# Peptides against a protein of PDB entry 1EBD: the designs that were tried, part 15

Target 1, 138 residues: chain A of PDB entry 1EBD
Amino acid sequence: KASYEGKVAAEAIAGHPSAVDYVAIPAVVFSDPECASVGYFEQQAKDEGIDVIAAKFPFAANGRALALNDTDGFLKLVVRKEDGVIIGAQIIGPNASDMIAELGLAIEAGMTAEDIALTIHAHPTLGEIAMEAAEVAL

## One batch from the design tools (peptide; aimed at target 1 D83 V85 A109 G110)

Design b2_p15_2_s4 (made by RFdiffusion4, then SolubleMPNN; from b2_p15_2, 7 letters changed)
Fold by OpenDDE base, seed 1:
Structure b2_p15_2_s4 (fold): chain B 138 residues (1-138), chain A 15 residues (1-15)
Amino acid sequence: as target 1 above (138 residues)
Amino acid sequence: SRMEENRKKLLELRA
């Protein structure tokens, strides 16, 4: 976020109109395990009256995580029930700081859980967990 | 168009 804000400021200084019109900004904590979040938390959505599905999938069930012997944590998708649109995601686990980018992209683009579920993810990869969570949300 | 509409809805939520 800070880096993005700096870029926007630089563009403004250079005379380029910049609009901050982003749906979701990621937040990352580089702990062990890493933590990352983008968009709504489940409770935030509920507090705003949004009917959501919280689809959770553990790294303990992910092939790459098992191979790496790094299976702590999970990925959670927050999906609006009305239309299946992904409105939030949280990741606690290996490479969460990088993996959150896929979900940020999905949210920003207005994708649904089905869009992610139908996207082929390489096997075995940590990123495959996003597809698994998306399937849970269907 | 679908995703564009969805994104619009999300922006409305954030606003």
Scores: peptide ipSAE 0.320, ipTM 0.863, DockQ to the pose 0.928
OpenDDE base, seeds 2, 3, 4, 5: peptide ipSAE 0.190, 0.090, 0.308, 0.272; ipTM 0.789, 0.714, 0.861, 0.842; seed 4 fails the geometry check

Design b2_p15_3 (made by RFdiffusion4)
Pose (drawn by RFdiffusion4):
Structure b2_p15_3 (pose): chain A 138 residues (1-138), chain P 15 residues (1-15)
Amino acid sequence: as target 1 above (138 residues)
Amino acid sequence: AAALAANRAKILAMH
């Protein structure tokens, strides 16, 4: 957040019509099962008066997570029911800090569960859980 | 492109 604004400030000073414009910022916590979040939590979304569905997919079902032998965790997609647009995501489990980038780019650009579900992911990887979660969302 | 832009704008409006 600081670095982004740093650029916006210098550009505004120079005359560039720069402004602060992002739909979200990811936050990561390096706990044992590292966790990452971006966008709305399922509760924040509804409390905001938004009809959102949530899809939750476990690492226990992913093949790479079994190979890593760390199966405690999940990925959650908070999806605007009215248009399938993803507005929040939460990952708890190995490499959540890296996996969060994909869901983060999707939120920023205003993509849908289908946009992600129709994207072929690598197998066997953890990043692909996002594919399987969006499939659950659909 | 336009649909994505509309989606993004709606997300911003939720803030």

Design b2_p15_3_s1 (made by RFdiffusion4, then SolubleMPNN; from b2_p15_3, 11 letters changed)
Fold by OpenDDE base, seed 2:
Structure b2_p15_3_s1 (fold): chain B 138 residues (1-138), chain A 15 residues (1-15)
Amino acid sequence: as target 1 above (138 residues)
Amino acid sequence: DAELEERRRALLSLK
């Protein structure tokens, strides 16, 4: 967020058109395990009256996580029930700080859980957990 | 705070 806003501000100061800001702003904590979030949390969506599916998939069921012996945590997708649009994601686990980018892109583009579920992810990778969580949301 | 709420509304307007 701050880096992107700084870029937009610098462009504006230089007399250039400002870029449109993203609606899906990621938050990352570089802890062990890493924590990352983008868009809505499940409870935030519920508090706003949005009917959501919270799809959770554990790293313990991911082939790459098993191979790395780093299986703590999960990925959660927050999916709007009416149309399957992904409106939030949370990741606790290995490489969460980088993995959140795919989901930030998906949210910003208005993608559905089906779009992610039908995207082939390389095997075995940590990234497959996004696909698996998307399948849970279907 | 107001900016965050605006972003949330924009997110919900997708598709």
Scores: peptide ipSAE 0.073, ipTM 0.673, DockQ to the pose 0.108
OpenDDE base, seeds 1, 3, 4, 5: peptide ipSAE 0.019, 0.044, 0.023, 0.031; ipTM 0.564, 0.631, 0.548, 0.606

Design b2_p15_3_s2 (made by RFdiffusion4, then SolubleMPNN; from b2_p15_3, 12 letters changed)
Fold by OpenDDE base, seed 2:
Parts: C-alpha cells; sequence; structure tokens
Structure b2_p15_3_s2 (fold): chain B 138 residues (1-138), chain A 15 residues (1-15)
C-alpha cells in the first residue's frame, strides 16, 4: 500500500497521469499467525449489492501446513456468483503475506475461481490452499 | 499445444 501510494504520488508530482485503484491493494499484518487481505471482504461485497460466494479452506487440511506443524487459520475467497470472478481474498495463517500475491494477481487479471482451481500447484505447498479454496467456490 | 479454452472445457468436464 504505502510504497504504491508513494509511487503514484511521485508520478502525480512529476506531472504524469496517475491513478490509485484500491480494489487490489494488499493489506498485511505480520503477526503470528500472519494476516493478509486483498480486494473485497464478503460483507463489503454484500453491502454493495454484489451476490458472492465465500469459499473457505483451513490450513489444518493442507499437507504442507501439517508438515510444518503450523495449521492455524484459513484462506477465504470472495467470488462473484454471476461470472465466478475473484473479487477478494483473506488469509490468516503461515506465509499469508506472500500467499496474498497470487490472489492479488488473480483479482487484477480478472481471473475466476476456475482459473485457480485448474492451475497445478506444487505438492506439498501452502499455495495449494488457494487452489483448494477455489475448488470450494465452483 | 491444446488451446487454453479447449483445455479448460476438458478439465472442467472432469470435475
Amino acid sequence: as target 1 above (138 residues)
Amino acid sequence: MEEREERRRRLLALK
């Protein structure tokens, strides 16, 4: 967030066209467990009248999280029901700060839950949780 | 190489 806003501000000061789109700006808290979010929360989408699926997958069901003995938390995808487009994601768990980048890319690219669910993730990885949550949203 | 949309349809039909 702050680094991106600083870039946009520098471009604006330099007289270049600049815009800030806050829809896909990640927010991270480096706690234990880590917390990350990008795009819509489920309630924000509902308050705007967007019909959504909230797909949730727990770290306790992931082979890498089990192998690390760090199984606290979950990933939540917020998926627009009309077209399956991912409009938000929240992660509470190990490596959430890095895992949110894939979902930020998915939102910016207009990807669907199907696009992530059909992407092969390496096994065992924490990244598979995004794939599993996308499969729940189908 | 299979076209992206053809591959997608094929894989979705297996789920």
Scores: peptide ipSAE 0.050, ipTM 0.709, DockQ to the pose 0.039
OpenDDE base, seeds 1, 3, 4, 5: peptide ipSAE 0.019, 0.022, 0.025, 0.018; ipTM 0.523, 0.549, 0.639, 0.510

Design b2_p15_3_s3 (made by RFdiffusion4, then SolubleMPNN; from b2_p15_3, 10 letters changed)
Fold by OpenDDE base, seed 2:
Structure b2_p15_3_s3 (fold): chain B 138 residues (1-138), chain A 15 residues (1-15)
Amino acid sequence: as target 1 above (138 residues)
Amino acid sequence: SAELEARRKALLSLK
């Protein structure tokens, strides 16, 4: 967020019209395992009266994670039940700090779980977990 | 946070 806002400020100083334009901000903790989040947590959505599907898929079931011998954690998608729109995502596991970017993009674009589920992800990759979690939400 | 609330509202307005 700070970097994004700094970029907007720099562009303004340079005479280019720019604004802070986002609907989700990622948060990352570079622990072991890494933690990353964007958009709603499940409980936040519920507290606001949003009926959600919380779709969870473990790293232990991912071929790349197995190959890396790093299988702790999971990816969780928070999906609005009414229309399948992804409104949040949390990742605990290897490369979570980078993997969250795909889901941030999905949220900002108003994509559904089906959109992710139907997107081919390279095999074997950690990124397939997003696809698998999306399938769980269907 | 008012900013956070505004962002969430924008998010929920998608599709």
Scores: peptide ipSAE 0.109, ipTM 0.710, DockQ to the pose 0.131
OpenDDE base, seeds 1, 3, 4, 5: peptide ipSAE 0.106, 0.027, 0.054, 0.075; ipTM 0.709, 0.606, 0.646, 0.665

Design b2_p15_3_s4 (made by RFdiffusion4, then SolubleMPNN; from b2_p15_3, 10 letters changed)
Fold by OpenDDE base, seed 1:
Structure b2_p15_3_s4 (fold): chain B 138 residues (1-138), chain A 15 residues (1-15)
Amino acid sequence: as target 1 above (138 residues)
Amino acid sequence: MAELEARRQALLSLK
């Protein structure tokens, strides 16, 4: 957030038209395991009256996580039921701090769980867990 | 692109 706002401010000072227009700000905790989130948590969406699907997939079922012997945690997608749009994501597990960027992009673009489910992910990767969680939301 | 932008604007309306 602060780094992005600083970039926009620098562009504005330089005389370029620039605006802060973000939908989702990532939050990362570099713990072991790593924790990352972007957009809504399931309970936040419910508290605002948004009907959601919380699609969860465990790293224990991910081929790359198994190969790395690092299978703790999960990915969760928060998907609006009305239109399948991804409105939030949480990752607890290996490489969560980097993997959250895909889901941040998806949220900023207004993508659906179907858009992620139909995106080919390289095999075997930790990133496939996003596709697997998206399939759970369908 | 146009459909994604429409969905993005719909999400922005929740903020």
Scores: peptide ipSAE 0.022, ipTM 0.539, DockQ to the pose 0.926
OpenDDE base, seeds 2, 3, 4, 5: peptide ipSAE 0.015, 0.016, 0.017, 0.017; ipTM 0.451, 0.401, 0.449, 0.489

Design b2_p15_4 (made by RFdiffusion4)
Pose (drawn by RFdiffusion4):
Structure b2_p15_4 (pose): chain A 138 residues (1-138), chain P 15 residues (1-15)
Amino acid sequence: as target 1 above (138 residues)
Amino acid sequence: MNISEKAAARHKERL
């Protein structure tokens, strides 16, 4: 957040019509099962008066997570029911800090669960859980 | 605009 604004400030000073414009910022916590979040939490979304569905997919079902032998965790997609647009995601499990980038790019650009579900992911990887979760969302 | 409103706006732009 600080670095982004740093650029916006200098650009505004120079005359560039720069402004602060992002839909979200990811936050990561390096706990044992590292966790990452972006966008709305399922509760914040409804409390905001938004009809959102939430899809939750477990690492226990992913093959790479079994190979890593760390199966405690999940990925959650908070999706606007009215248009399938993803507005929040939460990952708890190995490499959540890295996996969060894909869901983050999707939120910033206004993509849908289908956009992600129709994207072929690597197998066997953790990042692909997002594919399976969006499939659950659909 | 909140996250939902911005995301929806950007979604329509993509279309």

Design b2_p15_4_s1 (made by RFdiffusion4, then SolubleMPNN; from b2_p15_4 with S4A A9E K12R)
Fold by OpenDDE base, seed 5:
Structure b2_p15_4_s1 (fold): chain B 138 residues (1-138), chain A 15 residues (1-15)
Amino acid sequence: as target 1 above (138 residues)
Amino acid sequence: MNIAEKAAERHRERL
């Protein structure tokens, strides 16, 4: 947020056309395990009357997490049922702070769960869990 | 416009 708003402000001061036009702001807690979120939580979407799929995939089923012996937590993808558009994501687990950036990009681009499910993720990686959660949302 | 509406708008703009 602050870094993005600072860039927009610098561009505006420089006389460039610029606007604050984000969809969602990521939040990270550097705990052990790490926690990251972007967009809606499942309950927040429900409270706003949005019909959602909450697709959850555990790190205990991720090949890289198993190889690292760091399998605590999960990725949760919050997908609007009407059109499959990703409206939120939460990650609790290894590298959550960095992995949330892919899902932040997906939300900013208006991507669907299908877009992520059809994106080839390297095997085995922690990032592959985003693809697995997207497949659950289909 | 909430997150869901804005994400959906961007989705439609990319089709």
Scores: peptide ipSAE 0.422, ipTM 0.912, DockQ to the pose 0.934
OpenDDE base, seeds 1, 2, 3, 4: peptide ipSAE 0.119, 0.084, 0.088, 0.115; ipTM 0.735, 0.694, 0.706, 0.722

Design b2_p15_4_s2 (made by RFdiffusion4, then SolubleMPNN; from b2_p15_4 with S4A A8S A9K)
Fold by OpenDDE base, seed 4:
Formats: C-alpha cells, structure tokens, sequence
Structure b2_p15_4_s2 (fold): chain B 138 residues (1-138), chain A 15 residues (1-15)
C-alpha cells in the first residue's frame, strides 16, 4: 500500500497522470507460521451480503510442505458464487508472504477460481496449494 | 466501489 501510494504521489508531483486504482491490498504478518491476506475474508464478504465459496486446502496435503516438514496451516480462497471470481485469499503457512502475490494478481486481474485451477503449477511446490484450493472452489 | 465490485468489473472487462 504505502509504496504504491508513494509512487502515485511521486508521479503526480512530477506532473504525470497517475491514479490509485487497485482492487485489493495484501497484508502480511511475518510470524511462524507466516500469515498473509488479500481481499475479503469469508465473514467480511458475508457481512456485505456476498454469497461466497470458501475453498480451503491444507499444507499437510501439499507435497513440498511435506518434504520440508513444514505443514502447518492452509490456503483459503474466497470466491463469489455468482461468477466464480476470486474476491479474497488467506494463507497461513510456509512462504505465505510471497505466495500471496499470485492471489493478489488473480484478484487484480478479475480471475476466477477456474483460471487458477487451469494454471499448471510446478511440482513439487508450495504454490501448488493455490491450484488445489481453486479446484476445491469448482 | 468495493473489492467484489472491482473484481467483477475487471472480470467482465476480460470476457
């Protein structure tokens, strides 16, 4: 957020056309396990009257997490039921702080759970958990 | 415009 808004402000000061036009802002807590979020939490979407699917996949079922012996936590996708559009994501687990960027991109691009599910992720990776959670949302 | 509205708009623009 601050870095992005700082760029927009710098461009505006320099006389260049610039606007703050993001869909969602990622938030990260560098705890053990790491916590990352972008967009809606499931309850926030429900409180706004949005009908959602909350698709959850555990790191305990991820091949890379198993190989690393770091299997705590999960990825959760918050998907709007009407059109399958991803409106939020949460990650608690290994590398959550970096992995949230893919889901931030998905939200900014207006992608669906199907778009992620149909994206081939390298095996074995922690990132496969995004694909697995997207498949749960279908 | 909230996150869901923005995401929906972006989705529709890509169809």
Amino acid sequence: as target 1 above (138 residues)
Amino acid sequence: MNIAEKASKRHKERL
Scores: peptide ipSAE 0.337, ipTM 0.890, DockQ to the pose 0.953
OpenDDE base, seeds 1, 2, 3, 5: peptide ipSAE 0.295, 0.284, 0.158, 0.164; ipTM 0.873, 0.866, 0.771, 0.758

Design b2_p15_4_s3 (made by RFdiffusion4, then SolubleMPNN; from b2_p15_4, 5 letters changed)
Fold by OpenDDE base, seed 1:
Structure b2_p15_4_s3 (fold): chain B 138 residues (1-138), chain A 15 residues (1-15)
Amino acid sequence: as target 1 above (138 residues)
Amino acid sequence: MNIAEKAAERHRLRR
């Protein structure tokens, strides 16, 4: 957020039309395991009256995580039931700080769980966990 | 319909 706002400010100072226009701001904690979040938590969506599916997939079931012997945690997608649109995501586990970017993009673009499920992810990768969680949401 | 086509339709419906 701050870095993006700094870029927008620099562009504005340089005389270029620029505006801060984003829906999803990632939050990261560089703990062990790492924690990352973007968009709605499940409870936040429910508190706003949004009917959601919370689709969770564990790193213990991810082939790359197993190969790395780093299987703590999970990925959770918060999916709006009405249209399958992803409105939030949380990751606790290996490389969560980088992996959240894909889900941030998906939320900003208004993508559905189906869109992620139908996107080919390289095998075996930690990133496949997003596809697996998306399949859970279908 | 591919993902790009679906996305384009969703974007049209949001405007």
Scores: peptide ipSAE 0.157, ipTM 0.756, DockQ to the pose 0.088
OpenDDE base, seeds 2, 3, 4, 5: peptide ipSAE 0.109, 0.113, 0.072, 0.073; ipTM 0.707, 0.720, 0.674, 0.704

Design b2_p15_4_s4 (made by RFdiffusion4, then SolubleMPNN; from b2_p15_4, 4 letters changed)
Fold by OpenDDE base, seed 5:
Structure b2_p15_4_s4 (fold): chain B 138 residues (1-138), chain A 15 residues (1-15)
Amino acid sequence: as target 1 above (138 residues)
Amino acid sequence: MNIAEKARERHLERL
């Protein structure tokens, strides 16, 4: 957020046409386990009257997380029921700070849970948990 | 239909 807003401000000061046009801003807490979020939380979507699916997959079921002995937490997708569009994501677990970027891209691109589920992730990786959570939303 | 084809259809529906 702040770095991107700084770029937009610098471009505007330089007389270039620049605008903030992103849909979703990632938030990261570098705790143990790491916490990351982008877009809507499930309750925020419900409070706005959006009918959502909260698709959750645990790191305890991820092959890479098991191999690393780091299985605490989960990935959650917040999926709009009407069209399957991903409107939010939360990750608590290993590498959450970097893994949120894929889901930020998916939200910005207006991707569906099916789009993530049909994207082949390398095996075994932590990133496969996004695909697994997307399959839960189908 | 792949992701790219779906994305193109969604884009055309929003124009």
Scores: peptide ipSAE 0.127, ipTM 0.730, DockQ to the pose 0.084
OpenDDE base, seeds 1, 2, 3, 4: peptide ipSAE 0.120, 0.086, 0.050, 0.122; ipTM 0.727, 0.689, 0.667, 0.717

Design b2_p15_5 (made by RFdiffusion4)
Pose (drawn by RFdiffusion4):
Structure b2_p15_5 (pose): chain A 138 residues (1-138), chain P 15 residues (1-15)
Amino acid sequence: as target 1 above (138 residues)
Amino acid sequence: SVLEKIAERAAERRA
């Protein structure tokens, strides 16, 4: 957040019609099962007055997570029911800090569960859980 | 709002 604004400030000073414009910022916590979040939590979304569905997919079902032998965790997609647009995501499990980038790019650009579900992911990887979760969302 | 921006971006992208 600080670095982004740093650029916006210098650009505004120079005359560039720069402004602060992002739809979300990811936050990561390096706990044992590292966790990452971006966008709205399922509860924040409804409390905001938004009809959102949430899809939750476990690492226990992913093959790479079984190989890593760390199966405690999940990925959650908060999806606007009215248009399938993803507005929040939460990952708890190995490499959540890295996996969060894909869901983050999707939120920033206003993509849908289908956009992600129709994207072929690597197998066997953890990042593909997002694919399976969006499939669940659909 | 953030949700309006997301809606605007989603609409533009689809267009």

Design b2_p15_5_s1 (made by RFdiffusion4, then SolubleMPNN; from b2_p15_5, 8 letters changed)
Fold by OpenDDE base, seed 4:
Structure b2_p15_5_s1 (fold): chain B 138 residues (1-138), chain A 15 residues (1-15)
Amino acid sequence: as target 1 above (138 residues)
Amino acid sequence: SRLDKLRERHKKRRE
């Protein structure tokens, strides 16, 4: 977000229109475990009257996380019930800061949980948890 | 399976 804001400011100073807007801006805390979020939190969606499915999958059930002995946390997808569109995601766990990018892309592209569920993820990987959470949302 | 059904629907959407 800060980097994006800096870019917008630079463009404004240069006299260029900065018309590019994004649906979802990721937020990352590089703690242990890492925390990452993009789009709506479940409660935010509910507060705005959006009926959502909160699909949660724990790292404790992820093969790579088990192999790494780093199983704290979970991935949560916030999915709009009406059409299955992913509108938010939260990750607490290993490599959350990088894995959030897949979900950011999914949100920006208007993808559904089905789209993620039907995308082959390498096995075993941490990123596979996104597919698992998406399957929960179906 | 349910997943197979979803795959078929997804395939149709992409055609």
Scores: peptide ipSAE 0.032, ipTM 0.691, DockQ to the pose 0.045
OpenDDE base, seeds 1, 2, 3, 5: peptide ipSAE 0.024, 0.039, 0.029, 0.028; ipTM 0.618, 0.719, 0.647, 0.649; seed 2 fails the geometry check

Design b2_p15_5_s2 (made by RFdiffusion4, then SolubleMPNN; from b2_p15_5, 6 letters changed)
Fold by OpenDDE base, seed 5:
Structure b2_p15_5_s2 (fold): chain B 138 residues (1-138), chain A 15 residues (1-15)
Amino acid sequence: as target 1 above (138 residues)
Amino acid sequence: SRLEKLRERHRERRE
């Protein structure tokens, strides 16, 4: 967020049209395992009266995670029930800090769980877990 | 394929 806002400010100073226009700000903790989040947590959505599906898939079931012997944690999608739109995501596990970017994009673009589920992910990759979690939400 | 089957299920839900 700070880096992005700095870029926006620099562009404005340079005389270019610029605006802060984002909905989902990622948060990352570079722990072991890494933790990353973007958009709503499940409970936050519920507290705001949003009916959601929390779709979780474990790294223990991911082929790349198994190959790397790094299978702790999971990916969770928070999906609005009425239309299937992804409104949040949390990742605890390998490369969570990088993997959260796909889901941030999905949220900003107003994508659904179906959109992610029907997106081909390379095999075997950690990123496949997003597709698997999306399928759980369907 | 797995994806084709998934797509078919999605189409069925939309009809």
Scores: peptide ipSAE 0.034, ipTM 0.700, DockQ to the pose 0.036
OpenDDE base, seeds 1, 2, 3, 4: peptide ipSAE 0.023, 0.021, 0.024, 0.028; ipTM 0.600, 0.565, 0.622, 0.671

Design b2_p15_5_s3 (made by RFdiffusion4, then SolubleMPNN; from b2_p15_5, 7 letters changed)
Fold by OpenDDE base, seed 1:
Structure b2_p15_5_s3 (fold): chain B 138 residues (1-138), chain A 15 residues (1-15)
Amino acid sequence: as target 1 above (138 residues)
Amino acid sequence: SRLEKLRERHRRRRE
């Protein structure tokens, strides 16, 4: 967020029109396990009257997480039921701070759960959990 | 709303 704001400020100083846009700003806590979030939380969506699917997949079922002996936590996708568009994601677990970027991209691009489900992820990787959660949302 | 901002951002990127 701060880096983005700095970039916007630099562009403005350079005479280029730019505005701070807080849509899909990631939040990360570098704890053990790591925590990361982007977009809507499930309850936030519900509070705004958005009908959502909260698709959750545990790291305990992820092959790479098992291999690393680091299986605490989960990935949650918040998917709008109307059109399957991903509007939020939360990750608690290994490499959450980096993995959230894929989901931030998905949200920014207006991707659906189907888009992620149909994206081949390398096996075995922690990143596969996004695909698995997307399949749950279908 | 946050959702409307997101929708508008998506629209602008697709045009």
Scores: peptide ipSAE 0.077, ipTM 0.685, DockQ to the pose 0.475
OpenDDE base, seeds 2, 3, 4, 5: peptide ipSAE 0.021, 0.063, 0.047, 0.022; ipTM 0.608, 0.663, 0.669, 0.601; seed 2 fails the geometry check

Design b2_p15_6 (made by RFdiffusion4)
Pose (drawn by RFdiffusion4):
Structure b2_p15_6 (pose): chain A 138 residues (1-138), chain P 15 residues (1-15)
Amino acid sequence: as target 1 above (138 residues)
Amino acid sequence: SAVLERIAARHAARL
């Protein structure tokens, strides 16, 4: 957040019509099962007065997570029911800090669960859980 | 929410 604004400030000073414009920022916590979040939590969304569905997919089902032998965790997609647009995501499990980037790019650009579900992911990887979660969302 | 309006605008622009 600080670095982004740093650029916006200098650009505004120079005359560039720069402004602060992002739909979300990811936050990561390096706990044992590292966790990452971006966008709205399922509760924040409905408290905001939004009809949102949430899809939750476990690492226990993913093959790479079994190979890593760390199966405690999940990925959650908070999806606007009215248009399938993803507005929040939460990952708890190995490499959540890296996996969060994909869901983050999706939120920033206003993509749908289908956009992600129709994207072929690597197998066997953890990042593909997002594929399977969006499939669940659909 | 302005953030939600932005997401909606970006989503519509893609279509």

Design b2_p15_6_s1 (made by RFdiffusion4, then SolubleMPNN; from b2_p15_6, 6 letters changed)
Fold by OpenDDE base, seed 5:
Structure b2_p15_6_s1 (fold): chain B 138 residues (1-138), chain A 15 residues (1-15)
Amino acid sequence: as target 1 above (138 residues)
Amino acid sequence: SARLEKLRARHRARR
């Protein structure tokens, strides 16, 4: 967020038309395991009266996580039930800090759980967990 | 699978 805001400010100072226009801001904690979040938490969506599906998939069921012997945690998608649009995601586990970027992109683009579920992810990768969680939401 | 075909149909309808 701060880096993005700095870029927008620099562009404005340089006389370029620029505005802060984003739907979702990622948050990352570089702990072990890493924690990352973007968009709505499940409870935040519920508190706003949004009917959501919270789709959770564990790293313990991910082939790459097993191969790395790093299987703690999960990915959670927060999906708006009305239209299947992804409105939030949380990751606790290996490489969460980088993996959140895919989900940030999905949210900013207005993608659905079906869009991610039908996106081919390389096998075996940690990134497959996003696809697996999306399938849970269907 | 029937599930996969249903998903593909939905995906095609949104593009």
Scores: peptide ipSAE 0.037, ipTM 0.707, DockQ to the pose 0.043
OpenDDE base, seeds 1, 2, 3, 4: peptide ipSAE 0.036, 0.022, 0.020, 0.035; ipTM 0.694, 0.577, 0.530, 0.686; seeds 1, 2 fail the geometry check

Design b2_p15_6_s2 (made by RFdiffusion4, then SolubleMPNN; from b2_p15_6, 7 letters changed)
Fold by OpenDDE base, seed 1:
Structure b2_p15_6_s2 (fold): chain B 138 residues (1-138), chain A 15 residues (1-15)
Amino acid sequence: as target 1 above (138 residues)
Amino acid sequence: SERLEKLRARHEARR
């Protein structure tokens, strides 16, 4: 967020004010395991009266995580029940800080859980956990 | 709610 704000400021100073309104701003904590979040938390959505599915998939069930012996944590998708649109995601686990970008993209693009579930992810990868969580949400 | 409306608008526009 701070980096993005700096970029926008630089563009404005250069005479090219960008009015890009991003909805999905990632937050990362570089702990061990890493933590990352984008969009709504489940409780935030509920507090706003949004009916959501919280689809959770553990790294302990991810083939790459098992191969790396790094299986702590999970990925959670926050999916609006009305239309299956992804409105938030949280990751605690390996490479969370990088993996959150895919989900930020999905949210910004207005993608559904089905869109991610139907996207082929390489096997075995940590990233395919997003696909697995999306399948849970269907 | 403003955030949700933006998400809805993007979904509708891109499908």
Scores: peptide ipSAE 0.143, ipTM 0.771, DockQ to the pose 0.860
OpenDDE base, seeds 2, 3, 4, 5: peptide ipSAE 0.077, 0.073, 0.022, 0.026; ipTM 0.710, 0.697, 0.591, 0.647; seed 5 fails the geometry check

Design b2_p15_6_s3 (made by RFdiffusion4, then SolubleMPNN; from b2_p15_6, 7 letters changed)
Fold by OpenDDE base, seed 1:
Structure b2_p15_6_s3 (fold): chain B 138 residues (1-138), chain A 15 residues (1-15)
Amino acid sequence: as target 1 above (138 residues)
Amino acid sequence: SARLEKLRERHEARR
C-alpha cells in the first residue's frame, strides 16, 4: 500500500493523472510463517451484512508444502454467497507474501471461486492451494 | 470464448 501510494504520488508530481482506485490492497506480515491478507476478512463482510462463505484449506494437505516439510497454516477465501464472487483472502503459511498477489488479481477482476477452481495450477505447487480452497467454496 | 467474455465483463464492472 505504501509503495503504491508512493508511485501514485510520483506520477502526480510528474503531471500524470493517476486515478487508479484498487479495491484489493494486500497487507503482509513477514513472520514465520508469513501472513498475508487482501480484501474482506470474514467478520468484516458479515458486519457489513454480506452473506459469505469462508472456504479454508490447510497447507498440511498441500503436496508441495508436504514435500518442503513446511505445512503450518492455511489459505482462506471469503466468497460472497449470492454470486460466488471472491471478496477477500487470507494466507498464513509458506510464501504467503507472494501468493496473495494471485488472489488480489482475482478480486480486482471480479472472479468467482469457480473461476479459480477451473484454473489449472501446476502440480505440485504451493499456489494450487488457492484452487483447493476455491473448490471448498463451491 | 464465452468464459473470457464473462471475465472481461466482470473486470469492467470493477473499474
Scores: peptide ipSAE 0.031, ipTM 0.651, DockQ to the pose 0.164
OpenDDE base, seeds 2, 3, 4, 5: peptide ipSAE 0.024, 0.017, 0.027, 0.021; ipTM 0.610, 0.511, 0.616, 0.586; seed 3 fails the geometry check

